# Ledger of designs, part 74: peptides against a protein of PDB entry 2AKA

Target 1, 299 residues: chain A of PDB entry 2AKA
Amino acid sequence: MEDLIPLVNRLQDAFSAIGQNADLDLPQIAVVGGQSAGKSSVLENFVGRDFLPRGSGIVTRRPLVLQLVNSTTEYAEFLHCKGKKFTDFEEVRLEIEAETDRVTGTNKGISPVPINLRVYSPHVLNLTLVDLPGMTKVPVGDQPPDIEFQIRDMLMQFVTKENCLILAVSPANSDLANSDALKIAKEVDPQGQRTIGVITKLDLMDEGTDARDVLENKLLPLRRGYIGVVNRSQKDIDGKKDITAALAAERKFFLSHPSYRHLADRMGTPYLQKVLNQQLTNHIRDTLPGLRNKLQSQL

## One batch from the design tools (peptide; made by RFdiffusion4, then SolubleMPNN)

Design b2_p15_7_s1 (from b2_p15_7, 6 letters changed)
Fold by OpenDDE base, seed 2:
Structure b2_p15_7_s1 (fold): chain B 299 residues (1-299), chain A 15 residues (1-15)
Amino acid sequence: as target 1 above (299 residues)
Amino acid sequence: SAEVEKALEELDAFL
């Protein structure tokens, strides 16, 4: 069963090569959230490397199919650059930026054409995530005035698929009722069957407030529940604070916080990674028979 | 495609 995620990765690569990415309901996890919700930081914390584009506004402008593979070696490979092994994750970041710009141009437009990135690492569990552009209401730079709707339409191509799980990333220091991630998830998954809630920025909440009721699944119930995480601050990222040290600080945060101590073993980035691996594996197992029948009918 | 067929064969072996 541990090999189900790599099997689906091979299917994803094969379908990407034939241009059929949009029509296939492959079992996957789409990552959704507003701009600055902390999506990129969650993904980088899984890898233990800084490798995603950074900046103001819409940073992710193409879907990024991030295939994490547990391995004895650490390197990255792109589907568009077969045979090139990247060992410097700064070069991985630069390649994502270059490949994004190659398709979208310099106007910071978006494209629905995925970038496929595979990361081999001893520090990861087998896990595939589709990082999607952050939802925004305000165009930046030369972006078209309808960029909000273009992003929403792109997200809908993924999250409307029945075999798509939704990782809804929401910051705790903002009104959860106004969460763009939870709004779009509720639109396409009104019963909360496919949605996993991630609550970021728990360390940035106002003094005397907490997200306990959310994390206990009492406020906005999801079948798959909520997991709280604490990411590096922008200052910590700019200061090149080590991710391993940040993960230790996250564990300390949950253990020491009066409102979260009782949840600490079901919180944090390492627990999130484990849960996502298990949920994706189980979801693949449950969906593969139906997918096989669909594929056979199309041959 | 040969890649899709191979992936389907691997899928069939797993089911």
Scores: peptide ipSAE 0.142, ipTM 0.799, DockQ to the pose 0.763
Fold by OpenDDE base, seed 5:
Structure b2_p15_7_s1 (fold): chain B 299 residues (1-299), chain A 15 residues (1-15)
Amino acid sequence: as target 1 above (299 residues)
Amino acid sequence: SAEVEKALEELDAFL
């Protein structure tokens, strides 16, 4: 049985090559969240490599279509430089930065033009995610004063699509009721049919507080529920702490935490990856008949 | 494009 995610990846690549028609509603997962919510860290934890741009403010400035493909080998490929295999993930990071700067310039502006990155790895499940710029209210550097709205408009191009699932990333150490990710998700998915909640920074919550009610889907219910994760700290990232060690620490965190121990088997990055693979696969299966009909009507 | 056609053929074979 041909894997559905790779099939859609080929469609996505083909459509990207011809200029993505705004009318194409490919089954995909858009990653949304405020700046510093931990979106990039979640994606890097899936790959087990440091490969995304780092810094303060808006780090992701173009949509990054991240196609994870389970393979016996580990390498990355960009759609914009076909045939080049990257085995050094620092070079992958540099290529993302260079390709971003090529289009946006040095002013930290944004562009709606995606970067398509495929990562082959034995450590990943088949999964396609669209990493989107982090929502912000404050322009930095030479960013336009309306950058908040530009980001919002860019996000809306993805999350308003009916076949787009939304990975809403919210930090636990902030008021979740005011989460930018959950707000935008609620705006475009008021019934919570397309939204998967990710709660980061559970390890940074104040003593005596927890996100149990959120993780149990009791506070802000989503049909697809919530998954808690623990990312590396900025200190750990700067210190180049191994992601494998961080994933072990994440598992230990959930198992040892009195509020989360009972949820531990349904928490953490590996479980999130599994859920997203399953959700995307099922979503593709459900949407493919409609997609076929739409494609046939455009031929 | 030939790539789109091929992808559609693969899709049709799956459905």
Scores: peptide ipSAE 0.120, ipTM 0.790, DockQ to the pose 0.721
Fold by OpenDDE base, seed 3:
Structure b2_p15_7_s1 (fold): chain B 299 residues (1-299), chain A 15 residues (1-15)
Amino acid sequence: as target 1 above (299 residues)
Amino acid sequence: SAEVEKALEELDAFL
C-alpha cells in the first residue's frame, strides 16, 4: 500500500517534465492558507529540517510539490536538477529561492509553474504535498496590485480538481469564520469531502479561550475533521530551536492543556503526518482506476 | 511522451 505514493510521484514528475500539469487530475494534497498561517512550518516539521524560504510577505511564490519518501538516507533532489543530491537543507532553501527568482524575477511576482522537490529521510512517512502561495490582500514591494487575485487563481487551478485533497491551514488566534483557507475550501468543496483542517497557533490563543469546539469538529464540520498543531514560534526559529524539541513541546502542550488533553492522541504534527499518509494512500487507491482510464484515452 | 508511456506501464503493472 505504501508504494502508491511513490507511483503517483513518478506520474507527477512525468507530467511536470512535459508541462501538462493542468491536463491530469492526479491524486494530491494541496496546502492552502493565509500568509503566516503556519503552512511552511508544518511542512518543515514533517521533514525535521529548516529548508523553506522565510521572510516578510509572500514567501512561497511558486507551487512546491514536496514529495517525502521514507529512506535509510537523508537527502533532497529537485526535478529541475536531476542527479544533484542535496544533503545540506540550507542549500535546498537557496535552490528554491534561486529557481523561484529565475522564473518570477526579483519583483516578488508569482508563477503557476511548480517546483518539484523530493526529500528522502528516515524520519518521514511517504507523503506528497503541494505547498501553495499564501493568500494575502496587501501587495508588498513590487508585487502587482492584483496579486490577491493572481494567488487565488493559482490556488483554484489545484483545489478545483476532483482528485485534489485540501489541507486547509488556519491559525487559532484568528477568527476561524474569517479563515481564508476554510473559505476557499468551502467554495470548491461545499460538502467538506476533500478538506482536512489544520489549526495552528493554539499556543497563541488568549487566556480563557480555546479551539476545542473546532478541534471536536462541532463549529465548522469537515468530514475528514481537524488536527491541531503547535509550530515553533518566530523566536524559536530565529534561535534555531531543534524541531525534535519543538515536537516534544507540542506533545506536552496538548497533554497539559485542560481543553485539549482528551484530544492529545489525535493532535500534533506526528499524528497529522500519519493521517495525511493514510488519507493520501486511500485516496490514490480510489482514484487510480479512473486515472488509468483517462491516461489510456489520451494515448 | 516516452515518460508518460513509461508511467502508464508502471501504473498498469501496479493495477
Scores: peptide ipSAE 0.123, ipTM 0.788, DockQ to the pose 0.784
Fold by OpenDDE base, seed 1:
Structure b2_p15_7_s1 (fold): chain B 299 residues (1-299), chain A 15 residues (1-15)
Amino acid sequence: as target 1 above (299 residues)
Amino acid sequence: SAEVEKALEELDAFL
């Protein structure tokens, strides 16, 4: 069962090499959320490394196909530069930035052309995610005035696919009814069959408020439910707080919080990784026979 | 094409 994700990774790489990645409904998880929703932090917490571009406004400007592979070794490799092993994750970040700029130019525009990054680590479960640009309403710098719609259209290319699961990342310290992530998910998955809710910033909620009803799947029910996570604060990031220490703090947060203690075993980044691995594996198992038949009919 | 064929062969071997 653990080998299904690597198998799909090879398919994904093969299709990326021929430029057909957008046309194939490969079983995958697309990560969606508004600007500053915590998407990049969730992904970095899986790896235990700082390796994604950071900054104000739009950070992810191309889809990032992030292939996590459990391995005895720790390194990264890009599909666009096969044979180069990255052991410094700062260099991984720089390569993402450079490869993004190479395609998008200097105007901080977006491109639908994916970057394929594989990370081997003893600290990850097998998991493939497609990190997508954060939804924004405000153009920054030399971005076109329609950047909101360009991002939306890019996201729709992924999330409209039937075999795409949606990781909808929403901050708890914002009105969930106004969640860009859940809004787009509901548009393409009105029955909540493909959507997994991630609630970030639970530690930043106003005193006397909680997201219990959301996390208990009572407010906006998703078949696949919600998982709360606590990412490093900007202060923690600036202070170079270790991700391992942050994961321990996350566990402590859920265990000590009166509203979340009873859910604590079904919350946090490690649980999210397990759930995503299991759900993706099962989803692959269910979809691959149909995909195989479709592909064979096209040969 | 060759990479796709190889990947499909691997898929077929798994299924």
Scores: peptide ipSAE 0.142, ipTM 0.793, DockQ to the pose 0.739

Design b2_p15_7_s2 (from b2_p15_7, 8 letters changed)
Fold by OpenDDE base, seed 4:
Structure b2_p15_7_s2 (fold): chain B 299 residues (1-299), chain A 15 residues (1-15)
Amino acid sequence: as target 1 above (299 residues)
Amino acid sequence: SPEVEKALAELDKFL
C-alpha cells in the first residue's frame, strides 16, 4: 500500500515535465484556505521545518506540489533543479521564492505553473499535497486588481477535478460559516465527498467558545470529517520555537481542553498526517483503473 | 511521451 503515493509522485513528475499538469485528473489533495488561515503552518508541521515563504499578503503565488517521502535521510529536491539536494530548509524557502519570482515577476502576480518539491524525511509519512495560493479579498502592493479572481480561477483548476481531494483549512477564531475554504469546497463538492476539514487556531478562540460541534461533524457535515490542529503562534515562529515542541503543546491542548478532551486522539497534526496518508492511498487505489485508461488514451 | 510510457509501465505493475 505504501507504494501507491510514490507511484503517483512519478506520474506527477512525468506530467510536470510534459507541461500537461492541468489535463490529468491525478488523485491528489489540494490545500485550500484563506490568507492567514494557518495553511502554511499545517504543511510545515508535517515536515517539521520552516520552509514555506512568509510575509504580508499572498505568499504562495504558484501551486506547490509538496511530495513528502519517508526516508532515513532529511533533504529536499526540486523538479526544476534535479540533482541538487537541499539540507537547509531556509534555502528551500529561498528557492521557492526565487522560482516563484522568476515566473511571476516582481509584481507579486500568480502563475498556475506548479513548483514540484520533494521532501525526504524520517519524520513524514508518504503524502502528496498541492498547496494553492491563499484566497484573498484585497489586492496588496503591486498585485493586479483582479488578483482575487485569478486566485479563484487557479484554485478551480485543481479543486474541480473529480480525483482531487480538498483539504479545507479554516481558522476557528473566525466565523466558520463564512470560511473561504469551506465555501469553495462546498461549491465544487456540494455533497462533501471530497473535502477534509482542518480547523486551525483553536487556541485563539474567545473564552467560553469552542469548535466542538464543528469537530464532531455536527455543524457542517463532511463525509471525511474535520480534524482540529494547533499551530505555532506568530510569536512562537518568530521566536524559532521548535515544531516538535509545538506538536507536544498541541497534544496537551487537546487533552486539557474540556470541550476537546474526548476528541484528542482524533485531533492534532500527527493524526491529520495519518488520515491524509490513508485517505490519499485509498483514493489512489480507487482511481488507478480510471487513470490508466485516461493515460492510455493520451498515447 | 517516453515519460508517459514509463509511467504507464509502472502503473501496470500495480494493476
Scores: peptide ipSAE 0.157, ipTM 0.823, DockQ to the pose 0.767
Fold by OpenDDE base, seed 5:
Structure b2_p15_7_s2 (fold): chain B 299 residues (1-299), chain A 15 residues (1-15)
Amino acid sequence: as target 1 above (299 residues)
Amino acid sequence: SPEVEKALAELDKFL
């Protein structure tokens, strides 16, 4: 089982080299959500490192294929700079920014061309995620006025694929019924078969309110359910608060919260990582026969 | 491509 995700990673790397026009519906998890929904923070919490670009507006401007690989060593590798091992995750961040700017320019435009990043770490489970640009309605900088639609079109290229699982990231301190992530997921997965809900910012909800009904899968049912997480605040990020300390605080939050205590063992970033690893592994297994047939047709 | 063939051969180990 542990080898299935690395196998698909090798397939992804091979197909990225042949060009995106291969109608290869590889099993993957696309991460979708509005700007500032907490997508990048969830991914950084999996790695335990600050390595994603920071800023206001559209931070992720290219798809980031993040391949997490459990290993005895900790380092990162990019497909575009093969053979270079990054051990400083600030250099990883800078490389993502540089490679993004190389393709999109300085105008804060977007590109559908993915960045492929592999992270080896003893602190990760085998997991591949595609971080996608955050949905927005407001152009920033020199972005085209139709940037919202460009982002949606880019997302649709991923989430419409039958073998794509959808990690729908929604902030709890906003109207979840109006979540951009859940809306796009429901559009392409009306039966809720491919969607995993992530609820962020549970610690930022108004006093006397909670997301219990959502987390219990009662409000907007998904077959794969919902997982609540607590990310670092922007102040914590700017203050360089350690991710390990943040994960401990997240655990404490769920255990101490009256509405979430009974769910605490099925909440938080470590549980989310485990669920995603299991879901992706099972999804790969289920899709392997179809993948073989598609690969054979391309020979 | 040789890469696709190798990937297919690896895939066949799991089928």
Scores: peptide ipSAE 0.176, ipTM 0.831, DockQ to the pose 0.638
Fold by OpenDDE base, seed 3:
Structure b2_p15_7_s2 (fold): chain B 299 residues (1-299), chain A 15 residues (1-15)
Amino acid sequence: as target 1 above (299 residues)
Amino acid sequence: SPEVEKALAELDKFL
């Protein structure tokens, strides 16, 4: 059953190569969230490497199909440069930036054309995520004035699909009722059937406040619930703090916090990765018969 | 496309 994710990865690669990204509702997880919600940090914590573009403003400007594959070796491969193995994850970051700029130009514009990145690692579970541009309301630099709507339209191409699961990433140190991720998820999944909530920045909440009611699924109920995570601070990222040490600090945070201690075994990045692997595997199993029938009808 | 046919053939191994 663990082979179902690699199967869908091969389907994603095949459909990306033929430009049919629009017509096939492949079982996948789309990652949505506001700018600076912590999406990139969650993905890097899964890999245990720094490899995603960083900066001010819209960093992810193309959909990134991130295919994590458990392997005895650690390396990355891009669909657009088959046969090149990347062992330096800084070179992976540079290739994402270069391939983004090749299509969008230097104006920080966006493109709906995905980048397909496969990461082989002994430290990952099989998991495929589509990282989407962060929602923003304010254009920066030479971005078009309608960039908010361009991003929204791009996200809608993914999250409106019936077989798309939604990883809604929201920071705890902001009003969750105003979460762009939860708003878009509620719009396209009003019954909360496809949405998984991720709450970041739990360590940055004001003293005497907590996200307990959200994490207990009491405030904004989702069928798939919420998982809290603690990402590296910007200082920790700039200081090149080891992700393994950050994951240990995350575990300690949940265990030591009075409001979260009772939830600690259902919180944190390792638990999130496990849940996503299981949910994606089950979702693929449930959708494959219908997908096969659709594909067969298109022959 | 040959790629879609190959993808279907792969799907059929798991169903």
Scores: peptide ipSAE 0.155, ipTM 0.820, DockQ to the pose 0.714
Fold by OpenDDE base, seed 1:
Order: sequence, then structure tokens, then C-alpha cells
Structure b2_p15_7_s2 (fold): chain B 299 residues (1-299), chain A 15 residues (1-15)
Amino acid sequence: as target 1 above (299 residues)
Amino acid sequence: SPEVEKALAELDKFL
């Protein structure tokens, strides 16, 4: 069976070239979360490489259409520089930063214009995600005072689309009732039909506290459920801890934790990647007939 | 757009 995700990737690329990405309800997964919720770490854990911008405050300032493609080779390509193959993922990070700055200028503003990045790797499943700017309440540096609303409006352009699935990334060491990710998801998906919950920072919860009820889908039920993950700590990132070693530690965390052991086979980054691949594939299959009809009516 | 037409043609082969 031909993989549907590469087909949608070609559609995304074609529509990006004509500037109509905002108008087409393509089947996709938008990644939403507050600043420091662990969004970038989840995406990097899928690739097994450090390649996303890092820093304090708003790091993602443009939508990043991240197209993961299972391949025998490992390299990245940008839609804006076709024909250049990146094998150094540090150069990928630098290109994201440079291309962001080219459009936003030096003020650390945001732009709704996507960056399209394709990563070929033997270590990934076919998966397309749209990484969105982290929700913030506090402008930093030369950011406009309304940056919170600008980010919100940008997110709404994606998450309001019926064919958009929402990967809501929330840290476990914060009150889930105050999750910016789940709040925005509930606003546009009140029945929890399009939202997948990701709970990060489970390893940073206070002793004697757990997210079991959340992960069991009992507290804030989503039809697509919740998946817990354990990302590298900032100390682990600064220490250049290998992502493969971090994924092994994540597996050990869930298996050893009394509250999560029974869920361990339905937790962690590898399971999340598998679920997202399956859900996106099924979602594409269900939405493509309608998309075809809509496109044909516009010709 | 020729690119959209090509993408639609690929879609049509799959469906």
C-alpha cells in the first residue's frame, strides 16, 4: 500500500510554492504547546538529532512543516533551497535560524509563512508535523507587546481547520488545567476529536505526585488519548546526552515507575511516533476524497 | 498551477 504521508507531502510542497498553504485544509498534525513545554525535544527525539533552534523565550517563530521520511539515507532538505542536502544537523539548525531571521528581521518577531523541512532517515517513520510557535504571555526583547495574541492568531490559522489534528504538548510538572495547549485545543475541538495529548516532564513531577489519571484519559478525556514522554533534561542537552540513550532511559522510566508500569507499552517517544504515523495515515485516507472534490471544484 | 495539477494527478492515481 503506497504511503499516504509522502503523497500529502507533495501536496504540501506544491501548495507552499503557490503561497496558498493557509487556505487549504490539508490533513496534518499541528504541534501546540506553551514555551518550554518540550515540543522541540519531542520532535528532535523522533529524528534522533539536535536540529531545532534553542534558546530562551520564543524559539520557533515561523511554522515549521517537518516532513519525516523513512529512507536508507540520512539527510535534510529545505523547500526554499531545493537541491542542497544537509547531512550535518547543526547546519539544519542554522538554516532554520537564518531563514527565520530573513523573514522576521532582528526584532524576534513571528511570521505565519512556513518553513518546509524534509528529513530523510532510517530511524524515522513517515510523519508530517507542523511545529508552531510556543504560546507565551511575556514579550521578550524587541517583541511587540501583543506577541501573545499574534502567536495565538497564528496557531488558530492551523488548528481551526477540520482536517488538522492537534498534538497538544503539556508539561506534567505544571497544572494541566492551566495547560495553554489543552486550552487552545478545547477551544477549537471541544469534543476532543482531533486532539492528541502529549504529557512531557513526567520525570520532573514532585515526589508522591503522578499524572496517572491524565494518562489513563480520566481527567480531561480526549478521544485520541494521551501519551506520556520523557525528554532529555536541560542538563542532559547541555551535556550532549545521546538521544538514543535518552529513549532507553525513557523506556526504563515508564517500566520502573509504579504509577506508569501498566501503561508503559502505550507510552514513550517510539510509541508516540507509531501512533502519530498511524493516525495521520488513517486521517489522510479519510480526508483525501473530500479534498480531491474540493480541489476539482476550484479548477 | 502546473504543480497543483501534477499533485492532483498523483492523488487521482492513488484514489
Scores: peptide ipSAE 0.154, ipTM 0.820, DockQ to the pose 0.753

Design b2_p15_7_s3 (from b2_p15_7, 5 letters changed)
Fold by OpenDDE base, seed 5:
Structure b2_p15_7_s3 (fold): chain B 299 residues (1-299), chain A 15 residues (1-15)
Amino acid sequence: as target 1 above (299 residues)
Amino acid sequence: SEAVEAALAELDAFL
């Protein structure tokens, strides 16, 4: 069963090579959320490495197809530079930045052309995610005035596909009714069949407030439910706080918190990774017959 | 095309 995700990865790579990635309804998980919602931090927590671009404004400016592969070795490789193995994840970050800038220029524009990154690690489950640009309303620097709509249109290319699962990332320290992630998910998945909710920044909620009703799936019900996570603070990221230590702190947070203690075994990054692996594997299995027929018709 | 054919062959092994 774990071999289904690698199979789809090979399909993704083959289709990327022929320029057809956008037209194929491949079983995948698209990661959506507002700017600074914590999307990239969740992905880095899966890998246990700092490797995604950081900065003010739109961080992810191209779709990043992140293929996590459980392996005895730890390294990364890009589809655009086959044969190069990256063991320094800072070099991975720099390559993402360079490859982004090569296509978008220095104006912090966006491009719908994916970057395909595969990470082999003993610390990951097999999982493929598409990190998408963060939704924003305010152009910064030399960004085009319509950047909000460009991002929206890019997200819609992924999330409208029936075989796309949606990882909707929302910060707990903001009104969930205003969550850009849940709004876009509700637009394309009104019954909440394809959406998995992730609630970040639970540690940054005002004293005496909690997201219990959200995490218990009572406020905005999703069939696939919600998973709370605690990411490193920006200060901790800038200070290069170890992700392993942050994951231990996350576990401690849920276990010690009066509102979340009873949910602690269904919260946190390791549980999220497990759920996503299982959900993606099952989704692949269910979609494979249809995918086969579609592929056969394109030959 | 060869990569797609190979991927289809792999798919067929799982179906």
Scores: peptide ipSAE 0.186, ipTM 0.819, DockQ to the pose 0.738
Fold by OpenDDE base, seed 1:
Structure b2_p15_7_s3 (fold): chain B 299 residues (1-299), chain A 15 residues (1-15)
Amino acid sequence: as target 1 above (299 residues)
Amino acid sequence: SEAVEAALAELDAFL
């Protein structure tokens, strides 16, 4: 069972090398969310390292295929620079930025061509996620006026595939009915069969409000439900607060909050990682026979 | 494609 995700990782790498990434409906999880929804922070919390580009506006400008692999050693490898092992995660961040700029140029444009990053760590479960550009309505810098549509079109290339699970990341401090992540998920998955809801920024909700009904799957039901997480605040990030300490604070948040205490064992980043590992593993198992038949028909 | 054949062989070995 644990070997299914590594198998699909090898398939992803092989198909990336031949330029067929867009054409194969590989079992995967696409991560969707508005800008500043906390999407990148969720991914960094899985690794326990700061390694994703930071900034205002569109930070992710290419799809990032993030392959987490449980290992006794901690290092990262890129598919575009095979054989180079990164042990400094700041160098990983810089390589993502450099490789993004190499393809998109200086104009903060987007490209549908993925970056493939594999992270080996003792602190991760086997998990592969495709981090997609954050949905935006406002062009920044030299971005084309239609950048919103370009991002949407890029996201649609992933989320329309039947074997794509959707990790819809929505902030709790915004109206969930207006969530860009849940809107795009509902467009391509109207029955909520492929969508997993992540609710971020639960610690930033207005006093006297809570997301209990959302987290209990009562407001906007998804078959795969919702998982609440608490990311580091911008102050915590700027203060270089350790992710391990942030995960302990997240656990404390759920346990101490009157509205969430009863859900606390089914909330937080560690639980999300376990659920995603299990969901992806099961999804791979269910889809592999169909994938095999499709590949056989292409011979 | 050699890559497709290799991928199928790997899948068949696993299934």
Scores: peptide ipSAE 0.176, ipTM 0.828, DockQ to the pose 0.590
Fold by OpenDDE base, seed 3:
Parts: structure tokens; sequence; C-alpha cells
Structure b2_p15_7_s3 (fold): chain B 299 residues (1-299), chain A 15 residues (1-15)
């Protein structure tokens, strides 16, 4: 069973190399959410490293196919830089920025052309995610006035695919009924069959408020449910707070919180990673026969 | 075509 994710990774790399990314409905998880919803922080918490571009506004400007592979060694490889092993995750960040700017130019535009990044680590489960640009309503700097629609159209290319699972990332300190992630997920998955809810910023909710009903799947039911996480604050990130210490603080948060204590074993980043690995593995198993038949018909 | 054939061969070896 553990070999299914690596198999799909090889298929993703092969299809990316031939430019057929648009026509092949590969089993994958697309990560969607508003700007500052905490998407990049969730991905960095899986790796245990700071490696994603940071800043204000649109940070992710190309889809990032992030392939996590459990290994005895820790290093990263890009599909566009074959044979180069990155052991410094700061250099990984710089390469993402440089490769993004090479395609989009200096105007902070977006491109639908993915960056393919594979991370080998002893600290990860086998998992592939597609990080997508954050939804925004307000252009910043030299961004095109229609940037909101360009992002939406890019997201729709991924999330409309039948074999795409949707990781909908929503902050708890904002009205969930207004979540851009859940809105787009409901548009393309009205029955909630493909959507996994992630609730971030549970530590930033107002006193006397909680997301219990959401996390118990009672408010906006998804078949695959919701998982709460607590990410590092921007101050903690800027201060280079250790991710391992942040994961321990997350566990303590859920265990100590009166509203979440009973859910604590089904919350947090390690549980989310496990659930995503299992759900992706099962989803691949269910979709591979159909994918095989489709590929055979293209010969 | 060659990449599709290679992908199919890999899928067929797994299934």
Amino acid sequence: as target 1 above (299 residues)
Amino acid sequence: SEAVEAALAELDAFL
C-alpha cells in the first residue's frame, strides 16, 4: 500500500515532462484557501522545515506539486533541476522564488505551470499535495486588476477534476460561512465527497468562542470531516521558532482546551498528515483502474 | 506516446 503514492509521483513527473498536466486526471490533493489562511504553514509543519516563500499578498504564484517521501536521508529535488540535491531548505526556498520569477516575471503575476518539488525526509509520511495560490479579492502592487479571477481560473483547473481531493484550509478566527476555501469546494464538490476541511488559527479565536461544532462536523458537514491545527504565528516564524516545539505546543493546546480536549486525538498536524496519507492511498487505489483504462485509450 | 506507454507499463506492473 505504501508504494501507491510513489507510483503516482512517477506518473506526475512523467506527465509534467510532456506538458499533458491538463488532460490527465491524476489522483491528487489540491490545497485551497484564502491568503494568510495558513496553507504554507501546514505544508512546512509536515516537512519540519522553513522552505516556502513568505511575504505579504500572493506568495504562491505557481502550483507547487509537493511530493513528500519517507527516507533515511533529508534532501530535496526539483524536477526542473534534475540531479541537484538540496540539503539546505533555505536554498529550496530561493529556488522556488527564482523559478517562479523566471516564468512570471517581476510583476508578481501567476502561472498555471507547476513547480515539482520532491522532499525526502525521515520525518514525513509519503504524501503528495498541490499547493495552489491563495485566493484574494484585492490586487497588490503591480498585480493585474483581474488577479482574483486568474487565481480562481487556475484553482478550477485542479479542483474540477474528479480524481482531485480538496484540502480546504479555513481560519477559525474568521466567519466559516465566508470561507473562500469552502465556497470553491462546495461549487465543485456540492456533496462534500472530495473535500477535507482544515481549520487553522484555533488559538486566535475570541475568548468564549470555539470551533467545536465545525470540528465535530455539525455546522457544515463534509463526508471526510474536519481537522483542526495550530500553526506558528508570523512572529514565531520570523523568530525562527522550532517546528518540533510548535507541534508540542499544538498538542498541548488541544489537550488543555475545554472545547477540544475530547477531540485531541483526532486533531493536530501529525494526525492530519496521517489522515491525508491514508485518504490519498485509498483514493489512488480506487482511481488507478480508471486511469489505466483512460491512458490505454490514448494509445 | 512513449511516456504514456511507459506509464501504462508501470501501472500494469503494479496492478
Scores: peptide ipSAE 0.192, ipTM 0.830, DockQ to the pose 0.596
Fold by OpenDDE base, seed 4:
Structure b2_p15_7_s3 (fold): chain B 299 residues (1-299), chain A 15 residues (1-15)
Amino acid sequence: as target 1 above (299 residues)
Amino acid sequence: SEAVEAALAELDAFL
């Protein structure tokens, strides 16, 4: 079973190379959430490096197929420039920005064409995620007035697929009943069978409020449940606070918080990685026979 | 493509 994620990665690479990735219902996890929901911080916390574009407005403008591979060495490689090993994750960020701008131009538009990034690290579990553009209602800069709908249409290309799991990222310091991530997940997964909830910004909730009922799966029940995480503050990111130190602070947060202490062993970024690895592995195992039959029928 | 065929062969070898 340990080799299932790498197997699907090879399938993803092969299909991306021929431009057919959109037509294949590969077992995958799509990451969805509003702008500033904390998606990028969750993904960077998995790697332990700052490597995603940052800024105001729409940051992710193409799907990013992020393939995490446990390895003795730490480096990144893009499918569009095979053989080039990136050891500086700032250069990884710059390459994502450059490759995005190459396809979308300077107008901050979006493209459905994926970027495929593989990260080898001793600090990761085998895990593949598809990071998707953040949902927004307000065009920024030279973005087209229909950008909200363009993003939504792009998200729907992924999240409507039966073999797509949905990582719905929602901030706790906003009304969770109004979460864009949970709304889109509920639209395409009404029974909550494919959705995993991530609750960010638990440290930024108003005094005397908590997300306990959500995290206990009592408010908006998902079959796959919810996992709370605490990301670095924007000040900590700008100050280049070490992610390892942030993960220790996250653990301390859950252990010390009266409302979350009893959940602390089922919370935080390291637990989320384990759960996603296990759920993806199991999902691949369950879907591969059907995928094989579909592929054979197309040959 | 040869890459797709190879990937399918790996899939078939696993299942």
Scores: peptide ipSAE 0.183, ipTM 0.816, DockQ to the pose 0.779

